# Ledger of designs, part 128: peptides against a protein of PDB entry 6FRK

Target 1, 411 residues: chain A of PDB entry 6FRK
Amino acid sequence: NEEVLNAMLKEVCTALLEADVNIKLVKQLRENVKSAIDLEEMASGLNKRKMIQHAVFKELVKLVDPGVKAWTPTKGKQNVIMFVGLQGSGKTTTCSKLAYYYQRKGWKTCLICADTFRAGAFDQLKQNATKARIPFYGSYTEMDPVIIASEGVEKFKNENFEIIIVDTSGRHKQEDSLFEEMLQVANAIQPDNIVYVMDASIGQACEAQAKAFKDKVDVASVIVTKLDGHAKGGGALSAVAATKSPIIFIGTGEHIDDFEPFKTQPFISKLLGMGDIEGLIDKVNELKLDDNEALIEKLKHGQFTLRDMYEQFQNIMKMGPFSQILGMIPGFGTDFMSKGNEQESMARLKKLMTIMDSMNDQELDSTDGAKVFSKQPGRIQRVARGSGVSTRDVQELLTQYTKFAQMVKKM

## One batch from the design tools (peptide; made by RFdiffusion4, then SolubleMPNN)

Design b2_p17_1_s4 (from b2_p17_1, 10 letters changed)
Fold by OpenDDE base, seed 3:
Structure b2_p17_1_s4 (fold): chain B 411 residues (1-411), chain A 17 residues (1-17)
Amino acid sequence: as target 1 above (411 residues)
Amino acid sequence: DELLKLLLEILKVLSEL
């Protein structure tokens, strides 16, 4: 039993290290799991694998919980949120994402660019803010970030803004000059929350980076970025451990809406490769598919049309980044789709939809769309010409439709 | 949810393309 436990723990520890979980945290987790598992209960014929997985899950949940309640903005108050983090962490983009999130929730939100170090920082913030219709402040002439931050905070306080987000300078490395600038800005504006933005893709460096920020500034919240790529998010545990601060949001793509509140259980489930079925259900429910009853009834009868396939392709496109959605499915790792493959898959999906846009209602609404085309091959040539594709591309679409229709008949 | 099952299988097939 101890050998079986040690073997399963070795597999889990390997998977956590491959997920960029810090080696010290993995060692601690291994010890905590060993102490939490009664070997006598393992002898009783219970599913040893499920018991170990549950113990690991429980210990990972504890590693993501700093035991501190996340700061939340107060409605009708002026909440100043200062952002800190390295250059390339996605800090400026994350400021815009957070501002847009609160704006969509009906908060009077604004952005301040106090990054005087990076050429074009203000132009980048202005571009993002303008695209999202978020009020912004900054200077092209003032070089002191303290002055810009103070003036911007005062301006937006006087205009009764509820969410005032301050973007600060980043550096390529941890530098004492950066931390002194951050302290001077923090002292001048007296933020209600300091948000550390961390890039999940830096892997094992997350602990040292997060610690360096926490040792210099009063980090109260963490936002983890770049969870859409190869980063499995194990660095997030390192950030919580080092900062003793909760993760409040995650960045899951390059779009302004690729931003979500942090949920501990879905995150740990995804980190373990268990998927996020709950988050997938939430995303499906957010589509407000009022016509789902008619589709569900067709599916129960084993009916599936080319139109039904088109509608499901539209639904998939509305769910967000394809890599993120796949990473919510159990057994699909986050690495299943490279960023290049995601754009290609979305382009393929759009191509399939464009082919279907050249089909008629008889073709789209047929319970056997492939048979309609097989009986009259001239339809393939018409659709190919109408959509600007080859007859082969139309045949490939019909082949995919046939696979889906056969699957629905087996449901 | 049969819709969720269908979407999952569509996503699976699209990932294999």
Scores: peptide ipSAE 0.132, ipTM 0.802, DockQ to the pose 0.062
Fold by OpenDDE base, seed 2:
Structure b2_p17_1_s4 (fold): chain B 411 residues (1-411), chain A 17 residues (1-17)
Amino acid sequence: as target 1 above (411 residues)
Amino acid sequence: DELLKLLLEILKVLSEL
């Protein structure tokens, strides 16, 4: 039993290391899991794999909990949020995402660009803020980030803003001058929250970077960025361990809406390749599919048309990044779709829809669309010409449709 | 949820394309 436990723990530890979980945390997890598993209960014929997986899940949940309550803004008060992080961490984009998140919730939100080091930092922030209709402050002439931050915070306090987000300078490396500048800004504006922005794609470097920021600046919150299909998110555990600060949000893409509140259970489930069925259900429910009842009724009767397939393809396109959605399905790990494969899969889906846009209502609304095309092969040639594709591409679409229609008949 | 099951199967098939 102990050999089986050690073998299974070795596999889990390997998977966690491949997920960019820090080696020290993986060792600690292994010890904690060993201490939490009763070897006698493992002898009783319970699914040893499920027990170990549950114990690992429970200990990962503890590792992502710093035991500190996340700071939350107070409604009707002025809340100053300072952002800190390395250049390329997605800090500036994340400031805009957080501002947009609060604005959409009815908070009077603004952005301050106190990045004087990076050429075009203010132009980038201004562009993002203008697109999102978020008020912003910054200077093209002032070089002292303390002055810009202080003036901007004072301005927006006087205008009764509730959420005042301050973006600071990043650096390519940990530099003492960066930390001194951050301390000077923090001392001048007296932020209610300091948010460390970390790139999940930096892997094993997450601990050392997060620690360097926490040792110099009073980091109270973490935002993890680039949790798109490439980053397994194990670095997030390292950030929490090093900063002793909660993850408050995650960035899941490049769009301003690719930003969500951090949820512990879904995150750990995804990290373990267990998927996030609950989050997938939530995303499906967020589509507010008014015609879901009509579709569900057709599905109950084993009816599925080419139009019904087209509508489901539209729904999938509305759910967000395809890699993210697949990563929510159990057994589809985060690595299942590279960024290249996501764009390719979306292009393939759009191609299939473009083929269907060249179909007529008789073809789209037939309960046996494939039979309509098989009885009159001239339809395939018409659709192929209309959509600018080969007759083979149309036949491949009809083959996929037939698979779905057969699946629906078995439901 | 039958709709969720259908969407999941569509997603799986699309991932294999």
Scores: peptide ipSAE 0.128, ipTM 0.796, DockQ to the pose 0.060
Fold by OpenDDE base, seed 5:
Structure b2_p17_1_s4 (fold): chain B 411 residues (1-411), chain A 17 residues (1-17)
Amino acid sequence: as target 1 above (411 residues)
Amino acid sequence: DELLKLLLEILKVLSEL
C-alpha cells in the first residue's frame, strides 16, 4: 500500500512540476498528502486513486487560498486600482480587460496611463480604451508618472468615476528605480488596491518575481495572464504563496472578453488535468439556445443535418477561445492547443462554415447530406465554386459531417 | 446533457484536424 501511494504521488509530483509548480510547494504538498492519507482507510477497498486525487486536490486548494479576503470595489465610491508588473506580463491589456469587466457590470470605469517609459504605451492604452468605449487619461508630454497619475486620479474623482485604474511602467528587469517610481505613484494616488499582473508562461520564475514585487510594494491582489493553452498555471500557486494575496481574475486570451473572475475549484481541476466540466456546462447554458428541445429531440432520433452542424459550430464560436474550451474537457491538458493551433482551428472552423454558406436548404436540411452530394456530384462543384474552395475541401467537410452523423446515431 | 456531449465530440474532432 505504501509503495502504491509513493508511486502515485511520484506521478502527481511529476505532473505538478511539469505544470510549473514550484519544487518547494510540490515537496510540501507531497508531505501534506502523505500525512492526510490514512493507510488503514486505504486498505478498506476504496478507490485508492480517487482518495489520492482528492487529497492532492484539497492541498492544492489550500495553496491557492492565501487566507486573505479579496479586495472588492465599493459601489458609489471612488475606487483607485493601481496595476504593477513586468513589461510583457500583459499588464496594459489587463487594465483594459478589468475596466471593461466592471463597465459591463454597470460601474463607471476609467483608465489612466502612467507608463512614461515605454514609447507608445499611451497610444496602446488609448486604442484599447477607445475600442471598449472606456474614458482614459494620459500625457504625450509629461514624463513624471506621479504627475500623470495624480492629475488623472483627481480628474476622474471629480467626475465621480467609481473604478479608476492606473497602469504603471513595466520593466524588463527588476530595477530599483522601477520600484521607487511605483512607490512614488502609490504614495501620491493612495490606491485602494494594488494589483500585481503575472504572466503564467514564466513558469518557475513566478515565485521570485512575485516576491520581489511584494517586498517593494503592498500587493493586495494578483491577476494571472496568458492562461491560454500553454501556461499550465502552476506559477499562479507560487505567486499566491509569495505575495500572500488572492488571485482575483485570470486572462485566458487576447480578446477583451478573455477575462474571468478567478475560481479556485475549476483552476485546480484544470491544473490536475481533470478539466472543468462544471464551467463547460455553465458556458453551454450561457448560450441560451432557444432550439435546444428541437435539437435534443433530433439527437434522440439519431438525426443530424449539415444545418445542425453549422449551428453547433456557431455555438462553439460563441463559447470563447477554443483553447480555453478544450482545456475544460477532461483529458485535454492545457498544452493540447498551442496559440498557433487555436487561430488555425478557428480559421478551419470558419472555412467549414463558409463552405456551408454556399449550400442550399435542400443540402443543409437533408437527413443524409452526404448522400445528397454523392448522388449528384455537380453539387460539390457548385458549392466549391460558390465558396472559393477546392472540390476536395467540400469532400473533407462532408467526411467530417458523416463522422458526426454516425456518432449521433450511436448516442 | 446530450447537447453538451455533442459539443464535446465536435470540439474533440476539431482538435484532431
Scores: peptide ipSAE 0.135, ipTM 0.800, DockQ to the pose 0.062
Fold by OpenDDE base, seed 4:
Structure b2_p17_1_s4 (fold): chain B 411 residues (1-411), chain A 17 residues (1-17)
Amino acid sequence: as target 1 above (411 residues)
Amino acid sequence: DELLKLLLEILKVLSEL
């Protein structure tokens, strides 16, 4: 039993290291899992794999919990949120994402660019803020980030803004001058929350980076970026361990809406390759599909049309990046789709929709759409010509539709 | 949820394409 436990723990530890979990945390997790597993309960014929997975899951949940409540903004107050992090962490983009998140929730939100070091930082923030219709402040002439931050915070306090986000300078390296600047800004504006932005793709460097920030600045929250890439998010555990601060949000893409509140259970499930079915359910529910009852009723009767398929393709396109959605399905790893494959899969989905846009209502609303086309092959040629595709592409679409319609009949 | 099952199966088929 101990040999089996050690073998399974070795596989889990390898997978966690491949997920960028810090080697110290993986060692500690292994010890904690060994101490939490009753070897006698493992002898009683319970699924040893399920027990170990559950023990690993519980210990990972504890590693993501810093034991402190996340700061939350107070309605009707002026909440100053200072962002800190390295250059390339996605800090400036994340400021805009957070501002947009709160604005969509009905908060009076603004952005301040106190990055005087990076050429075009203010232009980038201004461009992002303008696209999102978020009020912004910054200077092209003032070089002191303390002055810009102070003036911007004062301005937006006087205008009764509820969420005041301050973006600070990033550096490519941990420089003492950067930390001194961050301290001076923090002392001047007295932020209600300091958010450390971390790039998940830096892997094993997450601990050392997060620690260096926490040792100099009172980081109270963490945001993890680039979880849409090859980063499995193990660096997030290192950030929590080093900062002793909760992860509040994650960045899941390049779009301003590719940003979500951090959920511990879904994140750990995804990290373990268990998927995030709960997050898929939440994303489906966010679609607010008024016709869901009518579709569910059709599905119960084994009815599925080409129009019903088209509507589901539209719904999938609204859920966000295809790689992210697949990574929420159990058994589909984040690595299943390289960035090249995501754009290709979305292009394929759009191509299928373009083929269906050349179909008529009789073809789209038929309970046996494939049979409509099989009885009159001239329809395939019409649709192919109308959509600018081959007759083979239309036949491939009809083959896919037939597979889905057969699956619905088995539900 | 039948809708969730359908969406999952569509996503699986689309991932194989």
Scores: peptide ipSAE 0.141, ipTM 0.809, DockQ to the pose 0.059; fails the geometry check

Design b2_p17_2_s1 (from b2_p17_2, 9 letters changed)
Fold by OpenDDE base, seed 5:
Structure b2_p17_2_s1 (fold): chain B 411 residues (1-411), chain A 17 residues (1-17)
Amino acid sequence: as target 1 above (411 residues)
Amino acid sequence: ELAELAKIVREFLRLLS
């Protein structure tokens, strides 16, 4: 029994280390799990694997929960939120995402660019803010971030903004001058919340980085970015441990809406490769997939048309980025789609839909759409001309459809 | 239902990759 436990714990520890979880946290988790498992209860015929998985899951949940209530903005007040983090962490993009999140929730939101160090920082913020229709402040001439932050905060307080987000300079290195500048800005504007933005892809460096920020500024919240990539987010555990601050949001892509409130259970489930079943349920419910009962019923009967495929492509496009969808499905690792493959996959999907837009109802609603086209090759040429594609592209679509229809018949 | 949808999405994404 102890040998089996030790073998399973070794596999879990290896997987957590491969997920960029800090070695100290993995060791602590291993000892906590061993202490929580009663070997006598394991003898009673319970599924030892499920028991160990549950114990590991519980200990990981404790690691991401600092036991501190997350700061939340107060409605009808001017809430000043200061962002801190290294250059390349996604800090500036995350400022825009957070502003957009609150704007969509009916908050009066604005952005201040107090990054005077990076050339084009203000232009980048201005571009993002303008696209999202978020009011912004910054200067092309003022070099003191304290002046810019103070003037911007005062302006937006006077205009009764409820969410005032201040983006600060990020450096490539942890320099004392950067931390002094951040302290001067924080002292001048007196933020209600200081948000540390961390890139999940920095792996084992997450602990040291997060600690360095917490030791210099009063970090009260953490946002983890780039959780759409190869990073399984194990560094987020290190950030929580080092800052003793809750993760409030996660960045899950490059789009302004690739931003969600942090949920402990889904995150740990994803970290363990169990998928995000809750997030998948939420996404499915947001899609009003009540119309999918009819599809599910058709699928149960082994019926699948080109129209059914088109509707599924529309549903997939509405669910958002393919990387996020895959990351919600159990047994799909975060590594399954690189960011480059996602845009290409979306472009392929749109191309396939454009081909189907040139099909007629007889072709779309046929229980054997591929046979309709095979019997009358002139249909392929018509669809190809109508959609501006080659006859080969239409044949490739029909080949894909046939593979799907065969799969549905085997379900 | 959700497991069936997840299976469908999985197979779609696998064929689009």
Scores: peptide ipSAE 0.025, ipTM 0.531, DockQ to the pose 0.156
Fold by OpenDDE base, seed 1:
Structure b2_p17_2_s1 (fold): chain B 411 residues (1-411), chain A 17 residues (1-17)
Amino acid sequence: as target 1 above (411 residues)
Amino acid sequence: ELAELAKIVREFLRLLS
């Protein structure tokens, strides 16, 4: 029994290390799991694998919970949120994402660019803010970030803004000058929350970086960025462990909408390759697919047309990055779609839709679309010519449709 | 209804993979 436990724990530890979980945290988790497993219950014929998985899940949940309640802004107050982090962490983009998140929730939100070190920092922030219709402040001439931050905070306080986000200078390396500047800005503006932005793609370096920030600045919240298909998310555990601060949001892509509140359970489930069914449902809800009641009723009756398939492809394309959607499905690991595979998958969907755009209403609306084409092979040739594809490509589409329509009939 | 739609989307994505 102990040998089997040790073998399974070794596999889990390997998978966690491959997921960029810090080696120290993996060791701690292994010890905690060993201590939490009742060997007597394992002897009683319970599914050993399920028990170990549950114990691992429970201990991972504890690793992302610092035991500290996350700061939340107070409605009707002026909440100053200072962002800190390395250059390239996605800090500036994350400021815009957070501002947009609160704006969509009906908060009076603004952005301040206190990055005087990076050429074009203010132009970048201005561009992002303007696209999102978020009020912004910064300077092209002032070189002191303390002056810019102070003036911007004062301006937006006087205008009764509720969420005042201050973006600070990043550095390529942990430099004492960066931390001194950050401390001066923090002392001047007296932020209600200091948010550390961390890039998840730095893997094992997450702990050392997060610790260096926490040792110099009173980090109260963490945002983890670049949790799109390449970053396995293990660095998030390192950030929490080092900062002793909760993760409040995650950045899941490059778009302003690729930003969500951190949920511990879904995140750990996704990290373990169990998928995120809740996040998938939430994402489907955001699409206002209320118009799909008619489709759901058809599907309940085992009816599925080529038009219904086309509409579903449109819905999938609206859900955002295909890699994120796949990563929400149980059994599709985050590695299943590299960035290259996402573009290819979207191109494949667009190709299938282009084939269907060359079909007529009789073909699209038939409850037995494949049979319509099989009875009159000339339709395949017409559609192939109309869409600029081979007859084989049309046949492959019809084969996929038939397979899906058979699944719907069994639902 | 949304759970059913999520199930459908999952099956579609499985077929496309």
Scores: peptide ipSAE 0.026, ipTM 0.517, DockQ to the pose 0.112
Fold by OpenDDE base, seed 4:
Structure b2_p17_2_s1 (fold): chain B 411 residues (1-411), chain A 17 residues (1-17)
Amino acid sequence: as target 1 above (411 residues)
Amino acid sequence: ELAELAKIVREFLRLLS
């Protein structure tokens, strides 16, 4: 029993290391899991794999919980949020994403560019802010980030902004001058929250980087970026451990909407390759798919129409990028679709919907749409001409529908 | 119900892949 446990723990430890979890945390987790598993309960015929997975899951949840409540902005107050992080961490993009998130929630939000080191930092922030219709402040002439931050914060406080986000300079290396600048900015603006932005793709370097920031500035929150890439986000655990600060949001892509509140359970599930079923469910529920009950009931009766398929394609399109949806499904890694494949998949889905837009109600609402088309091949030619596609493209759609309808009948 | 929806989404995504 102990040998089997050790073998399984070795596999889990390997998988966690491959997920960029820090070696110290993996060692600690291994010992905690060993201590939490009752070997006698494992002997009683419980699925040893499920017990170990549950113990690992529970210990990973503890590693993500710093035991400190996340800072939350107060409605009707002026909340100053300072961003810190290295160049290339996605800090500037994340500032815009957070601003947009709060703006969409009805907060009076603004952005300040206090990055004087990077040429074009202000132009980039201005471009992002303008696209999102977020008020912004910065300077092309002022080189002191303390002055820019102070003036911007004062301006937006006087204008009764509720969320005031300050983007600071990021440098390529941990330079003492960067930390001194960050401390000077923090002292001048007295932020209510300091957010450390970390790139998940830096792997084992996450701990040392996060610690270096926490040792110099009072980091109170963490945002992890680039969780849409090859990184499983194990570095996030290292950031929490080093900063003793909660992860508040994650960046899941390059778009301004590719940003979500951090949820522990979905994140750990994804890290373990269990998928994010809860996040998928929440995302589906946010779509107010009131008709989902009716669809589920039809599916239980083995009924599935082309219209039902069209509605599901609309739902998938509303859920956002296909790569993110796939990454929420157990057994589909984030790498299942390259960025090129995502746009192609969305274009393919839109093409399928355009074909279906050329179908009539009799074709769409038939419980056997493929049979309707097979009985009258002239319908395929009509739909093909109406949608500007080949008859082959319509036949491929009908083949996909038939495969799906057959799966529904087997459910 | 939600598990069934996740199954449906998985199958759609498989068909689109």
Scores: peptide ipSAE 0.023, ipTM 0.537, DockQ to the pose 0.118
Fold by OpenDDE base, seed 3:
Structure b2_p17_2_s1 (fold): chain B 411 residues (1-411), chain A 17 residues (1-17)
Amino acid sequence: as target 1 above (411 residues)
Amino acid sequence: ELAELAKIVREFLRLLS
């Protein structure tokens, strides 16, 4: 029994290390799991695997819980949120994502660029802010980030902004000069929340980086970025452990909408490769995919039309980035997206939909759409002309449809 | 139902990849 436990724990520990979980945390988790498992209960014929998985899950949940309540903005108040983090962490992009998130929730939100170190930092922030229609402040001439931050905060306080986000300078490395600048800015603007932005892709370096920031500034919140990439998010555990601060949001892509509130249970489930069924349910419910019952029923009967495919493409587009959807489905490895930029996949979907927009109801509603086109090749030419694509592109769509319809017939 | 939907979405995404 103990040998079996140790073997299973070794597999879990290996998987956690492959998920960029810090080796110290993995060791601690291993000992905590061993102490939490009653070997006598394991002897009684309970599913040992489920018991170990549950114990591991519980210990991982504890690792992402700092025991501190996350800061939340107060409605009708002027909430100053200062961002800190290294260059390349996604800090500036995350400022814009957070601003956009609160703006969409009906908060009066603004952005301040206090990054004077990086050439074009203000232009980048301005570009992002303008695209999102978020008010912004910065300077092309002032080189003191304290002055810019103070003036910007004062301006937006006077204009009764509720969410005032301050982006600060990043560096490529942890430098004392960066930390001193951050401390000076923090002292000048007296932020209600300091958000540390961390790149999940740095793996085992997450702990040391997060600790260095926490030791210099009063980090109260963590945002983890680049969870759409090869990073399985294990670095997030290291950030929480080092900062003793909750993860409040995660960045899940490059788009301004690729930003979501952190949920512990879904995150740990995803980290363990169990998928995010709860997040998938929430997204499905948010989309009012009630019309999917009719589709599921058709699929149970082996019926699948080009219209049904079109509706599914619309549903997929509404669910947001493919990376997020894939990451929610159990047994989708992150590697499935590695071949294409998410934007390219979305562009491909839009192209396919544009082709289908040029089809008639007879073509769309046929249970054998490919056969309709094969019997009358002139339909392919009509659709190609109508959609501005090649006849080859239409044939490729029909080939994809045929593959899918064959799969549905086997379900 | 959600498991079936997830399977369908999975297969669609697989075809689009």
Scores: peptide ipSAE 0.023, ipTM 0.539, DockQ to the pose 0.161

